# Ledger of designs, part 36: peptides against a protein of PDB entry 6IDX

Target 1, 380 residues: chain A of PDB entry 6IDX
Amino acid sequence: KELAKLSADVTFATEFINMDGIIVLTRLVESGTKLLSHYSEMLAFTLTAFLELMDHGIVSWDMVSITFIKQIAGYVSQPMVDVSILQRSLAILESMVLNSQSLYQKIAEEITVGQLISHLQVSNQEIQTYAIALINALFLKAPEDKRQDMANAFAQKHLRSIILNHVIRGNRPIKTEMAHQLYVLQVLTFNLLEERMMTKMDPNDQAQRDIIFELRRIAFDAESDPSNAPGSGTEKRKAMYTKDYKMLGFTNHINPAMDFTQTPPGMLALDNMLYLAKVHQDTYIRIVLENSSREDKHECPFGRSAIELTKMLCEILQVGELPNEGRNDYHPMFFTHDRAFEELFGICIQLLNKTWKEMRATAEDFNKVMQVVREQITRA

## One batch from the design tools (peptide; made by RFdiffusion4, then SolubleMPNN)

Design b1_p10_5_s2 (from b1_p10_5, 5 letters changed)
Fold by OpenDDE base, seed 1:
Structure b1_p10_5_s2 (fold): chain B 380 residues (1-380), chain A 10 residues (1-10)
Amino acid sequence: as target 1 above (380 residues)
Amino acid sequence: MVYLPTPKFE
């Protein structure tokens, strides 16, 4: 107990470390000797002292043995561990993951996100906070392939559901520390969009062009019996499609694929449009047709608007940026749906369309509308 | 920007 308290002092820590004191603490953990009276209390203070000593940055985290890691991971993976030990073990694992890529690799072999999710299903917000913090650390330090696997896994859906039900919808005020961890998790989740945001459309890829054609089909042919496709020659078809792409509000209505060569938002904008068209088809058709039937020059260019809105949302959500310390602005909406970004896009594109109409905007007002929409989104 | 560990238990 006194050691744990004194370990917060840098002068004491320096001298204690110089006396190999940290090695003694690590050996106590490594021994795993449960036979002592007051073992749990002693272990909790040992872990506290160890963590306080390591926070001074005097000793590298890479000094930690595999046996020590396995013991700490064991305290997190075992169901019947004292809350004080569990809490400190989560904090130690977080610090290990954040400070050493080598330790991340070892810890990622010993513990799963599924095991950490079990610590979210408790009423103790401190345990929940450190469990999310460790998940965030593992997610932050994961290689790209493993990050994508974490994103696609049942673990993410389950994690979001558990966070939503046990943390966000809990009957307890969310503390600043938990809000920060939820913010971090949100940022790390949105960073998975970076690949698509930075992926240029290949105008020569037929499969990608077929998506743009599908957007046209959904907007203009959804009510038309496929039997009435007029057998008009290839040139008339090209001219027809050019008109349709103009009505869709693409900047390059001759070759809409060129609008998706800009990065950001690249293919992410096309993903959002396709999601809207397939999942919210009535909303998509309504937005397109409301603007395709106008002759008053107040048409909202859907294609251009969707691209620039996707870019704006990426900027607002800081896609591709690392989490900032001291921020705690998480959005509960992002825990309610698997495709929360695309759903947010679907809400915001309707807001944009509404704002465009209210402003009586023309194509010249485009940037002004986007600034108003930005202010509306950031204040909501 | 280095992401710092969660503030420790008092």
Scores: peptide ipSAE 0.030, ipTM 0.631, DockQ to the pose 0.704
Fold by OpenDDE base, seed 5:
Structure b1_p10_5_s2 (fold): chain B 380 residues (1-380), chain A 10 residues (1-10)
Amino acid sequence: as target 1 above (380 residues)
Amino acid sequence: MVYLPTPKFE
């Protein structure tokens, strides 16, 4: 207990480390000997002292043994560990992951996100906070291939459901620290969109062009009997498609693929458009047809609007940016849906279309409408 | 910016 308190002082820590004191603490943890009276209390203070000593940055985290890591991971994976030991063990693992890529690799072999989810299913908000903090650390330090694995639909859905039910909808007010960890998790989750946001469309890729063609088909052919496909020559069909792409509000109505070559938002805008068209087909068709039937120059260009809105949402959500320590603003909506970004896009594109009408906007007012929509989204 | 670990135990 006194050691744990004194370890917060840098002068004491320096002297204690110079006396190999930290090695004694690590060996005590590594021994795993439960034979001592008050073992749990002693271990809790040992782990506190170890954390406080390591926080001074005098000793490299890479000094810790694999036996130590396994022992700490064991305290996190065991179902009947004292709360005080569990909290400190989660914090030690978080610090190890954050400070060393080598330790991250070792910890990622010993602990799964599934094991950490079990620590969210408790009434103790401190345990929940440290469990999310460790998940966030693992997600932050994961290589790109492992980030995708961590983001698999099942693990992500289960994690979101548990957070929603046990943290956000819990009977206790969310503390600042928990709000921060939820913010961090949200930012790290949206950073998975960065690849698609930075992926340029290849105008020569037929599969990508087929998506644009599918957007046209859903908008204009959904009610047309395929038998009425005008049997007249390839040129009339090309001219028809050019008209359809103009009605869809693409900037390049001859080759809409060119609108997706700019990054950001690249292919992420096309993903959002396709999601809207498939999942919210009635909303998509309504927005497109409502603007395609207008000859009054007040048509909202859907294609252009979808691209610029996707870019704006990426900016608002800070896609590709690291989380900031001073921020605690999380959106509960992002924990309620598997495709929360695409659903947000679907809400915001309707808001944009409404705002465009209310403003009686023309193509010249486009940037002004986008500014108003940005203010509406950021105040909501 | 590097994400910092959770606050110390008081």
Scores: peptide ipSAE 0.010, ipTM 0.435, DockQ to the pose 0.701
Fold by OpenDDE base, seed 2:
Structure b1_p10_5_s2 (fold): chain B 380 residues (1-380), chain A 10 residues (1-10)
Amino acid sequence: as target 1 above (380 residues)
Amino acid sequence: MVYLPTPKFE
């Protein structure tokens, strides 16, 4: 107990470390000796002293043994561990993951995200905070190939559901530390969109062109009986498609694929458009037809608007940026939906279309409309 | 960017 208190002092810590004191603490954990009546209390203070000593940055985290890592991971993965030991063990694992890539690899082999999710189903907000913090650390330090696997739709859905029900809808006020970890988790989740945001469309890729053609089909052919595909010649079809792509509000009416070659937002804009067209078909058709039927210079170019809105949402949500220290601004909406980004896009594109009409905007006012829409989204 | 260390144990 006194050692744990004194370990917060840098002068004491320096002298204690110089006396190999930290090695003694690690060996106490490694031994796992449960023989003492007050073992749990002694272990909790040992782990506290270890953390306080390591926080001074005098000793490298790489000094810890695999036996130490396994023992700490054991306190997190085993049921019926003392809350005081569990809390400190989560904190030690987080610090190990954040400070050493070699320790990350070892820890990722010993614990699962599923085990950490179980620690969210408790009334103790400190345990919940450290569990999310460790999930965030593992997600941040995961290699790119493993990030997608960790972020599989099922694990994310389950994690979001548990956070929503046990943290956000919990009977306790959310503390600043928990709000920060929820912000971090949100940022790391949206950073999975970075690949698509930075993927350029290939104008020569037929599969990508077929998606643009599907957007046209949903907008203009959804009510047409497939039996009336007119056998009209190839030239009339090309001229018809150019008109349809103009009505869809693409900048390049001849080859709309060229509008998706700019990164950001690249292919992510096309993903949002396709999601809107398939999941919210009535809303999509309404927006397209309301603007395609206007013979006045007040048509809202849907294709251009969708691209620039996707880019704006990526900027607002800081897609591809690392989480900032001291930020606590998480959005509960992102924990309620599996495809929250695409749903947000669907809400914001309707807001943009409404704002365009209210402003009586023309193509020259495009940037002014986007500025007003940005202010509306950021104040909501 | 040093992730805010976990809340100090009270």
Scores: peptide ipSAE 0.022, ipTM 0.478, DockQ to the pose 0.616
Fold by OpenDDE base, seed 3:
Structure b1_p10_5_s2 (fold): chain B 380 residues (1-380), chain A 10 residues (1-10)
Amino acid sequence: as target 1 above (380 residues)
Amino acid sequence: MVYLPTPKFE
């Protein structure tokens, strides 16, 4: 207990480290020896002293043994560990992951996100905070290939559900520290969109072109009796499609694929459009048809608007940026749905379409509408 | 370095 308190002092820490004090503490953890009276309390203070000593940055985190890592990971993965030990173990693992890529690799082999999710189902907000902090650290330090695997994992859906039900909708006020961790998790989750945001459409890829064709089909053919598919020649079909792509509000009416070659937002805009068209079909059709039937130059170009809105949302959400240490502005909505970004897009595209109508905008007003919409989104 | 401020153990 006194050691843990004194370890916060840099002068004491320096002298204690010079006396191989950290080595003694690490060996105590490594031994796993429960023979001492008050073992749990002693271990909790040992872990506190260890963390406080390491926080001075005098000793490299890479000095820790694999046995030490396994013991600490064991305190996190085993059921019925003392809360004080669990909390300190989570904090130590977080620090190890953040400070060393080599330790990250070792820890990622010893613990699973599923094990960490179990610590979110408790009433102790401190444990929940450290569990999310460790998840965030693992996510941040993961190689790009492993981040995608973590993204696609059933674990993320489960994680979001658990966070929503046990943290956000919990009976306790969310503390600043937890709010920060939720913010970090949100940022790291949105950073998974970066690949799609930076993916250019290939205008020659037939599968990608088929998505654009599907957008057209959903907008214009869903209400058409299949009997009226005119057997019109290839040129009439091209002319028809060019008209339809104009009605969809693409900038390039001849080859809409060209509108998705700009990065950002690249293919992410097409993903959002397709999601809207499939999941919110009535909303999509309404937005497209309301604007496609206008002859008054007040048509809102859906395709262009969807692309620029996707780009704007990426900018607002800071997609591809590291989380800021001073921020704690998480959005509960992002934990309510698996495809929260696409749902946000669906809300914002309706807002854009409404704002366009209210402003009686023309194509020349496009940037002004987008500025107003940005202000509306950022104030919400 | 995202220094997640580890709450000080009281």
Scores: peptide ipSAE 0.027, ipTM 0.639, DockQ to the pose 0.679

Design b1_p10_5_s3 (from b1_p10_5, 5 letters changed)
Fold by OpenDDE base, seed 3:
Structure b1_p10_5_s3 (fold): chain B 380 residues (1-380), chain A 10 residues (1-10)
Amino acid sequence: as target 1 above (380 residues)
Amino acid sequence: EVYLPTPKFK
């Protein structure tokens, strides 16, 4: 206890480290020996002292043995560990992951996100905070290939559900520290969109062109009796599609694929449009047809609007940026849906279409509408 | 910026 308190002092820490004191603490943890009276209390103070000593940055985290890592991971993975030990063990693992890529690799082999999710189901908000902090650290330090696997995992859906039900909808006020960790998790989750945001459409890829064709089909052919499929005249068909792509509000009416070659938002805009068209079909059809039937130059170009809105949402959500330590503005909505970004897009595209109508905008007002919509989204 | 560990338990 006195050691843990004194370890916060840099002068004491320096002398204690010079006497190999930190090695003695690590060996105590490594031994796992419960032979001492008040073992749990002693271990909690040992872990506190260790963490305090390491925070001075005098000793490299890479000095830590694999046995030590396994013991600390054991305190996180085993049921019925003392809350004080668990809390300090989570904090130590977080620090290890953040300070050393080699320790990250070892820790990622010893613990699972599923084990960390179990610590979110408790009523202790400090344990919940450190569990999310460790998840965030693992996510931040994961290689890009492993980050995508973490994204697609059933673990993320489960994680979001658990966070929503046990943290956000909990009977306790969310502390600033927890709000920060939720913000970090949100940012790291949105950073998974970066690949799609930076993926250019290939205008020659037939599968990608078929998605654009599906957008046209959903908008214009879903209500059409299959009997009126106009005959196979290739030129009339091309001219018809060019008209349809104009009605969809693409900038390039001849080859809409060209509108998705700009990055950002690249293919992410097409993903959002397709999601809207499939999941919110009535909303999609309404937005497209309301603007396609206008002859008054007040048409809201859906395709262009969807692309620029996707780009704007990426900017607002800081897609591809690292979390800022000073921020704690998490959005509960992002924990309510598996496809929260696409749902946000669906809300915002309706807002854009409404704002366009209210402003009586023309194509020349496009940037002004987008600025107003940006202000509306950022104030909400 | 390097993400800092969560503030210590005092």
Scores: peptide ipSAE 0.035, ipTM 0.704, DockQ to the pose 0.707
Fold by OpenDDE base, seed 5:
Structure b1_p10_5_s3 (fold): chain B 380 residues (1-380), chain A 10 residues (1-10)
Amino acid sequence: as target 1 above (380 residues)
Amino acid sequence: EVYLPTPKFK
């Protein structure tokens, strides 16, 4: 107990480390000797002292043995561990993951996000905080191939549902530390959009072109009997499609694929448009048709608006940026939906379309409308 | 219980 308190002092820590004191603490953990009187209390203080000593940055985290890692991971994976030991074990694992890629690899073999979910299903917010902190650390340090696996695990309704029901909608006020971890988790989740945001459309990729054609089909052919496709020559069809792509509000109505070659937002804008068209078809058709029938120059260009809105949302959400230590602003909405970004896009595109009408905007007002919409989104 | 702060991102 006194050691744990004194270990917070850098002078004491330096001297204690110089006396190989930290090695003694690691060996106490490695021994796993449960036969000692007051084992749980002693272990909790040992883990506290160890963490406080390591936080001085005097000793490399890479000094820890695989046996030590397995013991700490064991305390996290066992269902009947003292809360005090569990908390410190989660914090130690977080620190190990954050400070060493080698330790990340070893820890990722010993624990899964699924095992950490059980520590979210408790009333103790400190345990929940450290469990999310460890998930965040694992997510942050995961190689790109493993980040997608973790993303898929997070996209699993279970983890989001648990966070929503046991953390966000819990009977206790969210503390600053928890709010920060929720913010971090949100940022790391949105960073998965970076690949699509930075993916240029290939105008020669037929599958990608077929998506643009599907957007046209959903907007204009959904109510039209396919029999009324005028059977006249290939040129009239090309001219018809050019008109349709103009009515969809693409900048390049001859080759809409060119509108998706700019990164950001690249293919992510097309993903959002396709999601809207398939999942919210009535909303999509309404937005397109109400603007496509206008000859008064007050048409809202859906295609251009969708691209620039996707880019704006990426900027607002700081997609591709690392989480900042001082931020605690999380959005509960992102924990409520499987496709939260696309749903946000669907809300914001309706807001944009409404704002465009209210402003009586023309194509010349486009940037001004986008600025007003940005202010509306950031204040909501 | 001594609340340990979450380690800072280094």
Scores: peptide ipSAE 0.034, ipTM 0.659, DockQ to the pose 0.110; fails the geometry check
Fold by OpenDDE base, seed 2:
Structure b1_p10_5_s3 (fold): chain B 380 residues (1-380), chain A 10 residues (1-10)
Amino acid sequence: as target 1 above (380 residues)
Amino acid sequence: EVYLPTPKFK
């Protein structure tokens, strides 16, 4: 107990470390000897002293043994561990993952996200915070190939549901530390969109062109009986499609694929449009047809608007940026839906279309409308 | 920037 208190002092820590004191603490954990009547209390103070000593940055985290890692991971994976030991073990694992890539690899083999999710189903907000912090650390330090696997739709859905029900909708106020971890998790989740945001459309890729053609089909052919066979001449069809792509509000009416060659937002804008068209078909058709039937130069160009809105949302959500220390601004909405980004896009594109009408905007006012919409989104 | 570990046990 006294050692744990003194370990916070840098002068004491330096002298204690110089006496190999930290090695003695690690060996106490490695031994796993439950023989003492006050073992749990002694272990909790040992882990506190260890963490406080390591926080001075005098000793590398790589000094810890595999046996030490397995003992700490064991305290997190075992269901009947004292709350005080569990809390300290989660914090030690977080620090190990953050400070050493070699320790990350070893810890990622010993602990599953499923085990960490179980620690979210408790009333102790400090345990919940350290469990999310360790999930965030594992997610942040995961190599690119494993980051997507950690983010698999089922694990993310389950994690979001547990966070929503046990943390956000809990009977306790969210502390600053928990709000920060929720912010970090949100940022790391949206960073999965970075690949699509930075993917340029290939104007010669037929599969990507077929998506643009599907957007046209949903907007203009959704009510047309499938019986109108694709028989009439190729040239009249090309001219028809150019008109349809103009009505959809693409900048390049001849080859809309060119509008998706700009990164950001690249293919992510097309993903949002396709989601809107398939999941919110009535809303999509309404927005397209309301603007396509206008001959008054006050048409809101849907295609251009959707691209620039996707880019704006990526900027607002800081897609591709690392989480900042001291930020605590998380959005509960992003924990309520599996496709929360696409749903946010669907809300914001309706807001944009409304704002365009209210401003009586023309194509020259486009940037002004986008500024007003940005202010509306950031104040909501 | 090195992401700092969650604040210490009081």
Scores: peptide ipSAE 0.034, ipTM 0.697, DockQ to the pose 0.704
Fold by OpenDDE base, seed 1:
Structure b1_p10_5_s3 (fold): chain B 380 residues (1-380), chain A 10 residues (1-10)
Amino acid sequence: as target 1 above (380 residues)
Amino acid sequence: EVYLPTPKFK
C-alpha cells in the first residue's frame, strides 16, 4: 500500500527502479501464488505500484516477461476476479498495447474482444471504461488486416448493442473518461472508411460502372414496366443515358465514373449512393425525381451533392485522423446501426436537398449551400 | 501523435 502511494513520486520511483524494485514486483505477479494471506489486496497494491512506476517512462514496457503478460491476461479472462485486480489488469494491458508493438502481438494472442465485451455487461463504469480503452488500444495498434477483423467484430451487432444498452442507455451519467473512450472507438471505426474514401473508381471496371447504371435503373426504371425498353439503337441509348446521368446530377453526364476518380471521397460516395438507393429506395427516388422534373434552374444535382456531402462528412468525422486526447464528443447514433455512416449520409442528403430548396439555390450557390449544411450538421 | 494511456484511477 505504501509502495503504491510512493510509486507516484518520480524521485522515489527512480531510486526504487535503480534497486531493481520493478523486477521484484513482476516476480510477485509471475509467481501466481494464491496461498498468501490477503493475496487479493497484496496483488492489487502490487499492480498499482507496478503501473505507477511504469508511468514515469524510466523503464521500457518490453522488460515484462511472457509469464507476466499471461498472468495479467488471466486476471482479465477469468470470471471470478476481484474488481480492483481486474481494473488494474485492464489498465496494465492497455498501457502494454499502447507502448509496445511486441507486447500488442503477445496480448492479442492471449485475449479476445469477446472476453472484453463481458466486462462491458457490468454496472461498474470504471471497469467498462478500461474495457473499452483496451479494445481501443488493440484496435489502434492492430495491423491493417487485423483492424478489419476487429472492425467486423465491432460491426457485429453484439459489441455495439452492449455498448448502447449497458453504457450509453445506462441510467447513469457518462463520465468524461467514458465519453472519451466512446469518441476514440467512434474515430477508429470511421477510420475503416479511409480505404474506400481513398479508392478511386476505375472508369474501365465494368462492375463499378454497373453500380452507376443500377443507380440510374433504380431512379428511372423502378416504376417502368420492363416491357417498354424501346429497342432503339446504341447511339440513342447512349444519348438517353447521358440525359439520365444529367438528371441524376452527375458533373460528367457522359461518363459519371469520372466523378468518383477524385479522392477523397472516391468510391465511398458511390457506396453511400448505392446504400441509399437499395435500403432507402423511396427516399432516393423522391430526391432524384423531385430534381429531375425541374426546369427552373433550382434543381439540386444529386450526384454532385452526394459526392461533396460524403467528402464533407469525412472531414467532419475526421476520417483517417488519429483520436485526440482532448476530445470526448461521441455520437450515440453511430452505436445504433451497423451501417451508421451510410444512415448518416441518408439523413444529411435529405437535409441538403431541403436546404437547397429553402435557399432557392442554383448551381452557382452550390458551395454556399454546402457551407450552410455543414453548419447545420455540426450544430446538431 | 502518440496516443497516451487512459488516465489511471487514483
Scores: peptide ipSAE 0.036, ipTM 0.697, DockQ to the pose 0.736

